# Ledger of designs, part 137: peptides against a protein of PDB entry 3HUF

Target 1, 320 residues: chain A of PDB entry 3HUF
Amino acid sequence: MWIIEAEGDILKGKSRILFPGTYIVGRNVSDDSSHIQVISKSISKRHARFTILTPSEKDYFTGGPCEFEVKDLDTKFGTKVNEKVVGQNGDSYKEKDLKIQLGKCPFTINAYWRSMCIQFDNPEMLSQWASNLNLLGIPTGLRDSDATTHFVMNRQAGSSITVGTMYAFLKKTVIIDDSYLQYLSTVKESVIEDASLMPDALECFKNIIKNNDQFPSSPEDCINSLEGFSCAMLNTSSESHHLLELLGLRISTFMSLGDIDKELISKTDFVVLNNAVYDSEKISFPEGIFCLTIEQLWKIIIERNSRELISKEIERLKYA

## One batch from the design tools (peptide; made by RFdiffusion4, then SolubleMPNN)

Design b2_p20_4_s3 (from b2_p20_4, 10 letters changed)
Fold by OpenDDE base, seed 4:
Structure b2_p20_4_s3 (fold): chain B 320 residues (1-320), chain A 20 residues (1-20)
Amino acid sequence: as target 1 above (320 residues)
Amino acid sequence: MEEKEKEEEIEFIKKEKEKR
């Protein structure tokens, strides 16, 4: 999200969130959803127009800011951004930090991008929320991204947490729910004057972790917990691979169970499958190897004695 | 020049705060 603050109290000592939209900036405007009052003698009554675009798909993957357009409103002394005079037709900016100088005002407006990028685990929830969140200047998507700051878990009552949720947790992404999204949808009016009034996602996250026995106490309890073990991974997502890497596993990737020969079995402690393959291929499992799903593995790794548990299962099936 | 401009802005901002 874009936040503005300013030197010399020209923004009344307040920080403001700028959502996607158009703002008239000047001395003689009233602060609202489309106007930014700047208290300076050295600026025009209507000095500049700021236009913030909605997030692009690229912004979701890069964590880049919403495009920030600045136009001077034919003022005597112009407008500058990052020490450059704004062109006659306006200019567009993708820098995360903008120093905006209005006319001869010796105090600058500082615009900065607060990184917020929300991954959804569920396409139906993305479809429900994406429009509203994009209108807040929040990039949204389904795919894993290194730019993701928040993750909306799939809440199916009584189901195991998804691989996406497991991975988001181990990545230390802030896991949020629909209650947080609902609160975000209401903040448009309250944050016009104070950007600090944004809801704390960490409180939502703490409550999710505390109230769900499928989460360990911390990501650190699971990260590298299976260091020294080796697995074969079949027919899984990229998120599944990265999850297993975060557990400290040595991973071999295979296309089919038939690719696992006796030599590979001798070097592999267990095979990780998705649920569909596990259920359909039970008859085709190689002899003398432990096969499990990621969800079954997760149930082991959240235990304090995960290494002992996995070792016992490996031993049990290697000699069966 | 810049210091004087800042002082004049500070004074203006102060006077505009007192009107609210």
Scores: peptide ipSAE 0.342, ipTM 0.883, DockQ to the pose 0.603
Fold by OpenDDE base, seed 3:
Structure b2_p20_4_s3 (fold): chain B 320 residues (1-320), chain A 20 residues (1-20)
Amino acid sequence: as target 1 above (320 residues)
Amino acid sequence: MEEKEKEEEIEFIKKEKEKR
């Protein structure tokens, strides 16, 4: 989201969130959802127009800012952004930091981008929330992104956490739920006066971990916990591969169980399968190899003795 | 020149705070 602050108390010493929309900036406007009052003798009554666009799909993958347009309102001394005079038709900015000088005001408005990108685990929740979140200047998507800051877990009581949730946790992404999204939607008006009123997702995340026994105490407890082991995985999802990599596993990929030859078995401690393949092909598993699902692997990894548990299962099947 | 402009701006801001 865009946040503005300013030097010299020209914004009354307050920070403000700018959501997607249009703002008239000047000396003789009242602060509201469409106006920013600047207390300066050196600026026009109506000095500039700021326009913040809704996030693009690209912004979800890059963590880039919503486009920030600045237009001077035909003022005597113009407007500058990053020491450059704003063009007659206005200019658009994709930089994360903007120093905005209004006329001859010796104090600058500092606009900075606070990155927030929300990944959803399912398309139904994305469809429900995307419009509202985009109107907050929050990029949203389903696919994995290095720019992802938050991950929405679906609250299904009694279900195992998804691979997406497991991976988001190990990536140190802040896991949130529908309750946080609901709260986030209500603060839109209150944060106009104070950007610090933005809800802290870390409290929601702490509560999720505390109330769900499927999470380890920290990502650090699981990261590289299986270093030195090797697995084979069906080439199905990038998230599953990246999850296994974060566990410190050496990973071989295959396209079908029929591609598992004696050479692969000799170099592999276990095979990781998705639930559909595990359930359909459990009768046709290659002899002498430990096959498990990601969810079964996760149940072992969250245990304090994960390495010993996996070693016992590997030994049990090599001597069977 | 910049220091004088800042001082004059600070004085303006003070006067506008006193009116509120």
Scores: peptide ipSAE 0.342, ipTM 0.883, DockQ to the pose 0.606
Fold by OpenDDE base, seed 1:
Structure b2_p20_4_s3 (fold): chain B 320 residues (1-320), chain A 20 residues (1-20)
Amino acid sequence: as target 1 above (320 residues)
Amino acid sequence: MEEKEKEEEIEFIKKEKEKR
């Protein structure tokens, strides 16, 4: 989201969130969803127009800001952004930091991009929320992204957490739920005059972790917890691979259980399978190798003695 | 020149605060 603040108290000492939309900026406008009052003698009554675009699909992957357009409203002394005069037709900016000078005002408006990018675990929830979140200037998507700051878990009471949720936790994203998205949608008007009223997702996250025994106390309890072990994985999902990497595992990939030869078995401590392959092929598992699902692995890694538990299971099957 | 413009702006902002 874009946040503006200003020097010299020209914004009344308040920070403001700018959602996607159009704002008239000037001395004699009243603060609302489409106007920004600036307290300065050196600016026009209506001085500039700010237009913030909705996020693009590219912004979801890059964590780039919503495009920020500035137009001078034919003022005597113009508008500058980053010390450059705004062109007659307006200019567009993709920089994360904008220093905006209105006319001869000796104080600047500072606009900065606060990164918030929400990944969804399922397409149904994305379809439900994407429009509203995009209108907040929040990029949304399904695929993993290095720019992802938040992850929406689906709360089905009594269901195991998904691989996406496990990976989101280990990569230190803030896990949120539908209740946070509802709350976030209600504050849009209240944060116009005070950006500090933006809801803290960390409180929602703390409550999720506290109330769900499927999470460890911290990602650090699991990151590199299996360092020195090796696994083989069916090449099915990038998230599963990245999850196993964050555990500190050496990973070999295979396309089918038939590709698991004696050489691979000799170099591998255990095999990680998806649920469908585990359930269908359970009778045909290679002898002398420990096969488990990611969900079964997760139940082990959340335990404080995860390394000892894995070692015992590997030993049991090497001597069976 | 910038310092004088800042002082005059500060004075204006103070007067506008007193009206609220």
Scores: peptide ipSAE 0.341, ipTM 0.883, DockQ to the pose 0.612
Fold by OpenDDE base, seed 2:
Structure b2_p20_4_s3 (fold): chain B 320 residues (1-320), chain A 20 residues (1-20)
Amino acid sequence: as target 1 above (320 residues)
Amino acid sequence: MEEKEKEEEIEFIKKEKEKR
């Protein structure tokens, strides 16, 4: 989201969130959803127009800012952004930091980008919330991205957490639910005047982890917890692969259960399968190898003695 | 020149705060 603050109290000492939309900036406007009052004698009554665009698909993957357009409203002394005079038709900016000078005002408006990108695990929830979040200047998507700051888990009471949720937790992404999204929607108008009124997602996250025994106490308890073990995985998802890497596993990939030969068995401690393959092929598993799902592996990983539990299951099947 | 312009802005901002 874009945040503005200013030198010399010209914004009344307030830090303001600018959502996607158009703002008239000047001395003789009243602060509202479409106007920014600047207290200066050296600016025009109506001095500039700021236009913030909604996020692009590219902004979801890069964590880049919503486009910030500045237009001078035919003022005597013009407008500058980053010491450059704004062109006659206006200029667009993708820099994360903007120093805005209005006319001869000796104090600047500083605009800075606070990155917030929300990944959804569920496509139905993305379809429900994407439009509202984009109108807050928040990029949204389903695919994994290094720019993601928050992850929306689905509230299914009594369901196992998904692989996406497990991976988001290990990546130290802030896990949120629909209650936080509802709260964001309610606070939209109040945060216009004070950016400090933005809801703390970390409180929502702490409550999710505290109320669900399927989460470990910290990501650090699980990261590299299986260092020195080797697994083979059916090539199904990038998120599953990255999750197993974060556990410190050496990973081999295969395309079918028929590719699990004596050579692969000799190099691996266990095989990780998806639920559909595990349930359909359980009777046909190769002798002498431990096969489990990611969800079964996760249940072992959250235990304090995870390495001992896995070692016992591997030994039990090597001597059977 | 810049210092005088800043002082005159500070005085203007103070007077506009007192009107509220």
Scores: peptide ipSAE 0.337, ipTM 0.882, DockQ to the pose 0.608

Design b2_p20_4_s4 (from b2_p20_4, 6 letters changed)
Fold by OpenDDE base, seed 1:
Structure b2_p20_4_s4 (fold): chain B 320 residues (1-320), chain A 20 residues (1-20)
Amino acid sequence: as target 1 above (320 residues)
Amino acid sequence: EEEKEKEEEIKFIEEEKKKE
């Protein structure tokens, strides 16, 4: 989201969130969803127009800001952004930090991008929320992204957490739920006057973790917890691979269970399978190797003695 | 010159804050 602040109290000492939309900026406008009052004698009554675009698909992957357009409203002294005069037709900016100078005002408006990028675990939830979140200037998507700051967990009562949720937790994204999205949607008007009124997702996250025994106390409890072990996995999902990497595992990939030869077995402590392959091929598992699902692995990893538990299971199957 | 402009702006802002 874009946040604006200003020097010299020209914004009344307040920080404001700018959602996607158009704003008239000037001395004689009243603060609302489409106007920004600036208290300065050196600016026009209606000085500039700010237009913030909705996020693009590219912004979801890059964590880039919503495009910020500035147009001078034919003022005597013009408008500058980052010390450059705004062109007659307006200019568009993709920088995360903008210093906006209105006319001869010696105080600048500072616009900065606060990154918020929400990944969804399922397409149904994305379809439900994407439009509303995009209108808040929040990029949304399904695929893993290095720019992801938040992850929407699908709460089914009594279900195991998904691999996506496990990975989101370990990569230190803030896990949120539908209740937070509802709350976030209601604050759009209230944060116009004070950007500090933006709801803290960390409180939602803390409550999710506290109330769900499928989460460890922190990501740090699990990160590199299996360092020194090696696994083999089917090349099925990038998230599963990245999850295993965050556990500190050495990973070998294979295409089918038939590709698991004696050489691979000799170098591998255990095999990680998806549920479908595990259930269908359970009778045909290679002898002398420990096979488990990601969900079974997760149940071990969340335990304080995860290394000892894994070692015991590996030993049991090598001698069986 | 910039300091004088800042002082004049501060004064203006203070006067407007008294009207609210």
Scores: peptide ipSAE 0.353, ipTM 0.889, DockQ to the pose 0.598
Fold by OpenDDE base, seed 2:
Structure b2_p20_4_s4 (fold): chain B 320 residues (1-320), chain A 20 residues (1-20)
Amino acid sequence: as target 1 above (320 residues)
Amino acid sequence: EEEKEKEEEIKFIEEEKKKE
């Protein structure tokens, strides 16, 4: 989201969130959803127009800012952005920091980008919320991205957490739910005057972790907890692979259960399967190999003695 | 000159804040 603040109290000492939309900026406008009052004798009654675009698909992957357009409203002394005069037709900016000078005002408006990028685990939830979140200047998507700051967990009471949720937790994204999204939608108007009124996602996250016994106390309890073990994985999802890497596992990939030969067995402590393959092929598992699902692995990983539990299961099947 | 312009702006801002 874009936040503006200013020098010399020309914005009355307020930090303001600018959502996607158009704003008339000047001395003789009243602060509202489409106007920004600037208190200066050196500024025109209506001085500039700011236009903030909705996020692009590219912004979801890069964490880049919504495009910021500035147009001077034919003022005598013009408008500058980052010491450059705004062109006659206006200019568009993708920099994360903008110093905006209106006319001869000796104080600048400082605009800065606060990154918030929300990944969804569920496509139905994305379809429900994407439009509203984009209107807040928040990029949204389903695919994993290094730019993601938040992850939406679907509230299914009594269900196991998904691989996406497990991975989001381990990569230290803020896990949120529909209650936080609802809260974001309600505060849109109240945060116009004070950017500090933005709801704290960490409270929502803490409540999710506290109320669900399927989460460890911290990501650090699980990261590299299986260092020194090796696994073989069916080539399924990138998220599953990255999850196993974060556990510190050495990973070998295979395309089918038929590719599990004596050589692979000799180099592998256990095999990780998806639920569909595990349930369908359970009777045909090779002898002397420990096979489990990611969800079964996760249940072991969240235990304090995870390494001992894995070792006991490996030993039990080698001597059986 | 810039300092004087800032002082005049500060004074203007203070006068406008008293009218609200």
Scores: peptide ipSAE 0.352, ipTM 0.889, DockQ to the pose 0.580
Fold by OpenDDE base, seed 3:
Structure b2_p20_4_s4 (fold): chain B 320 residues (1-320), chain A 20 residues (1-20)
Amino acid sequence: as target 1 above (320 residues)
Amino acid sequence: EEEKEKEEEIKFIEEEKKKE
């Protein structure tokens, strides 16, 4: 989201969130959803127009800002952004930090991008929330992104957490739920006057972890917990691969169970399978190798003695 | 010159705050 603040109390010492939309900026406007009052003698009554676009698909992957357009409203002394005069037709900016000078005002408006990028694990939830979140200037998507700051967990009572949720947790993404999204949807008017009124997702995250025994206390409890072990997995999911890497595993990939030869078995402690393959192929598992699902592995890694548990299971099957 | 402009702006802002 874009946040503006200013020097010299020209914004009354307040920070403001700018959602996607159009704002008239000037001395003789009243603060509302489409106007920004600036208190200065050196600016026009109506000085500039700010236009913030909705997030692009690219913004979801890059964590880049919503495009910020500045147009001077034919003022005597113009408008500058980052020490450059705004062109006659307006200019668009993708920089995360904008220093905006209105006319000869010696105090600048500082606009900065607060990164918020929400990944959804469930396409139905994305479909439900994407429009509202995009109107807040929040990029949304389903695919893994290094720019992801938040991950929406679907609350299905009694179900195991998904691989996406596991990975999001281990990569230190803030896990959120529908309750946080509902809260975000209500803040549009209240944050006009004070950007600090944006709800903190960390409280939601803490509550999710506290109330769900499928989470360890911290990502650090699991990161590199299986260092020194080797696994093989089907080359099907990038998130699954990255999850296993974060556990400190050496990973070999295969395309089918038939590709698991003696050489692979000799260097592999266990095989990680998805549920569908595990359930369908359990009678055809290679001899002398421990096979488990990611969910079964997760149940082990959240235990304090995960290394001992894995070792015992490997030994049990190696000598069987 | 810039310091004078800042002082004049501060004075203006203070005067406008008194009208509210």
Scores: peptide ipSAE 0.351, ipTM 0.889, DockQ to the pose 0.595
Fold by OpenDDE base, seed 5:
Structure b2_p20_4_s4 (fold): chain B 320 residues (1-320), chain A 20 residues (1-20)
Amino acid sequence: as target 1 above (320 residues)
Amino acid sequence: EEEKEKEEEIKFIEEEKKKE
């Protein structure tokens, strides 16, 4: 989201969130959803127009800002952004920090981008919330992104956390739920005057972790917890692969259970399968190898003695 | 000159704050 603040109390000492939309900026406008009052004698009654675009799909993957357009409203002394005069037709900016000078005002408006990108675990939740969140200037998506700051866990997804949720947790994203999204939706009017009224996602996250026994106390409890072990994985999802990497596993990939030969077995401690393959092909598992799902692996790694537990299962099935 | 402009702006802002 874009936040503006200013020097010299020309914004009345307040920080304001600018959502996607158009704002008239000037001395003789009243603060509302489409106007920004600036208290200065050196600016025009209506001085500039700010236009913030909705986030693009690219912004979800890069964490880049919503495009910020500035147009001078034919003022005597013009408008500058980052020490450059705004062109007659207006200019567009993708920088994360904008120093905006209105006319001869000796105090500047500082606009800065607060990165917030929300990943959703399922398409239904994305479909429900994406429009509203985009209108807040928040990029949204389903696919993994290094720019994601928050991850929406669906409470209705059953009693077990998904691979997406597991991976989001280990990536140290802030896991949130529908309750936090509801709170975000209510704040739009109140944050016009005070950007600090934005709900704390960390409180929501702490409550989720505290109330769900499927989470360890911290990501650090699981990261590299299986260092020194080797697994083979069916090439199913990028999130599953990255999850296993974060556990410190050496990973070999295969395309089918038939590709698991004696050589692969000799260098592999266990095989990781998706639920569908695990359930359908239990009878055809290769001899002398421990096979498990990501969910079964997760149940082991969240235990304090995870290394002992996994070693015991390997010994039990590899030498049977 | 810049200091004088700032002083005049500060004074203006202070006068406007007294009207609210």
Scores: peptide ipSAE 0.356, ipTM 0.891, DockQ to the pose 0.592

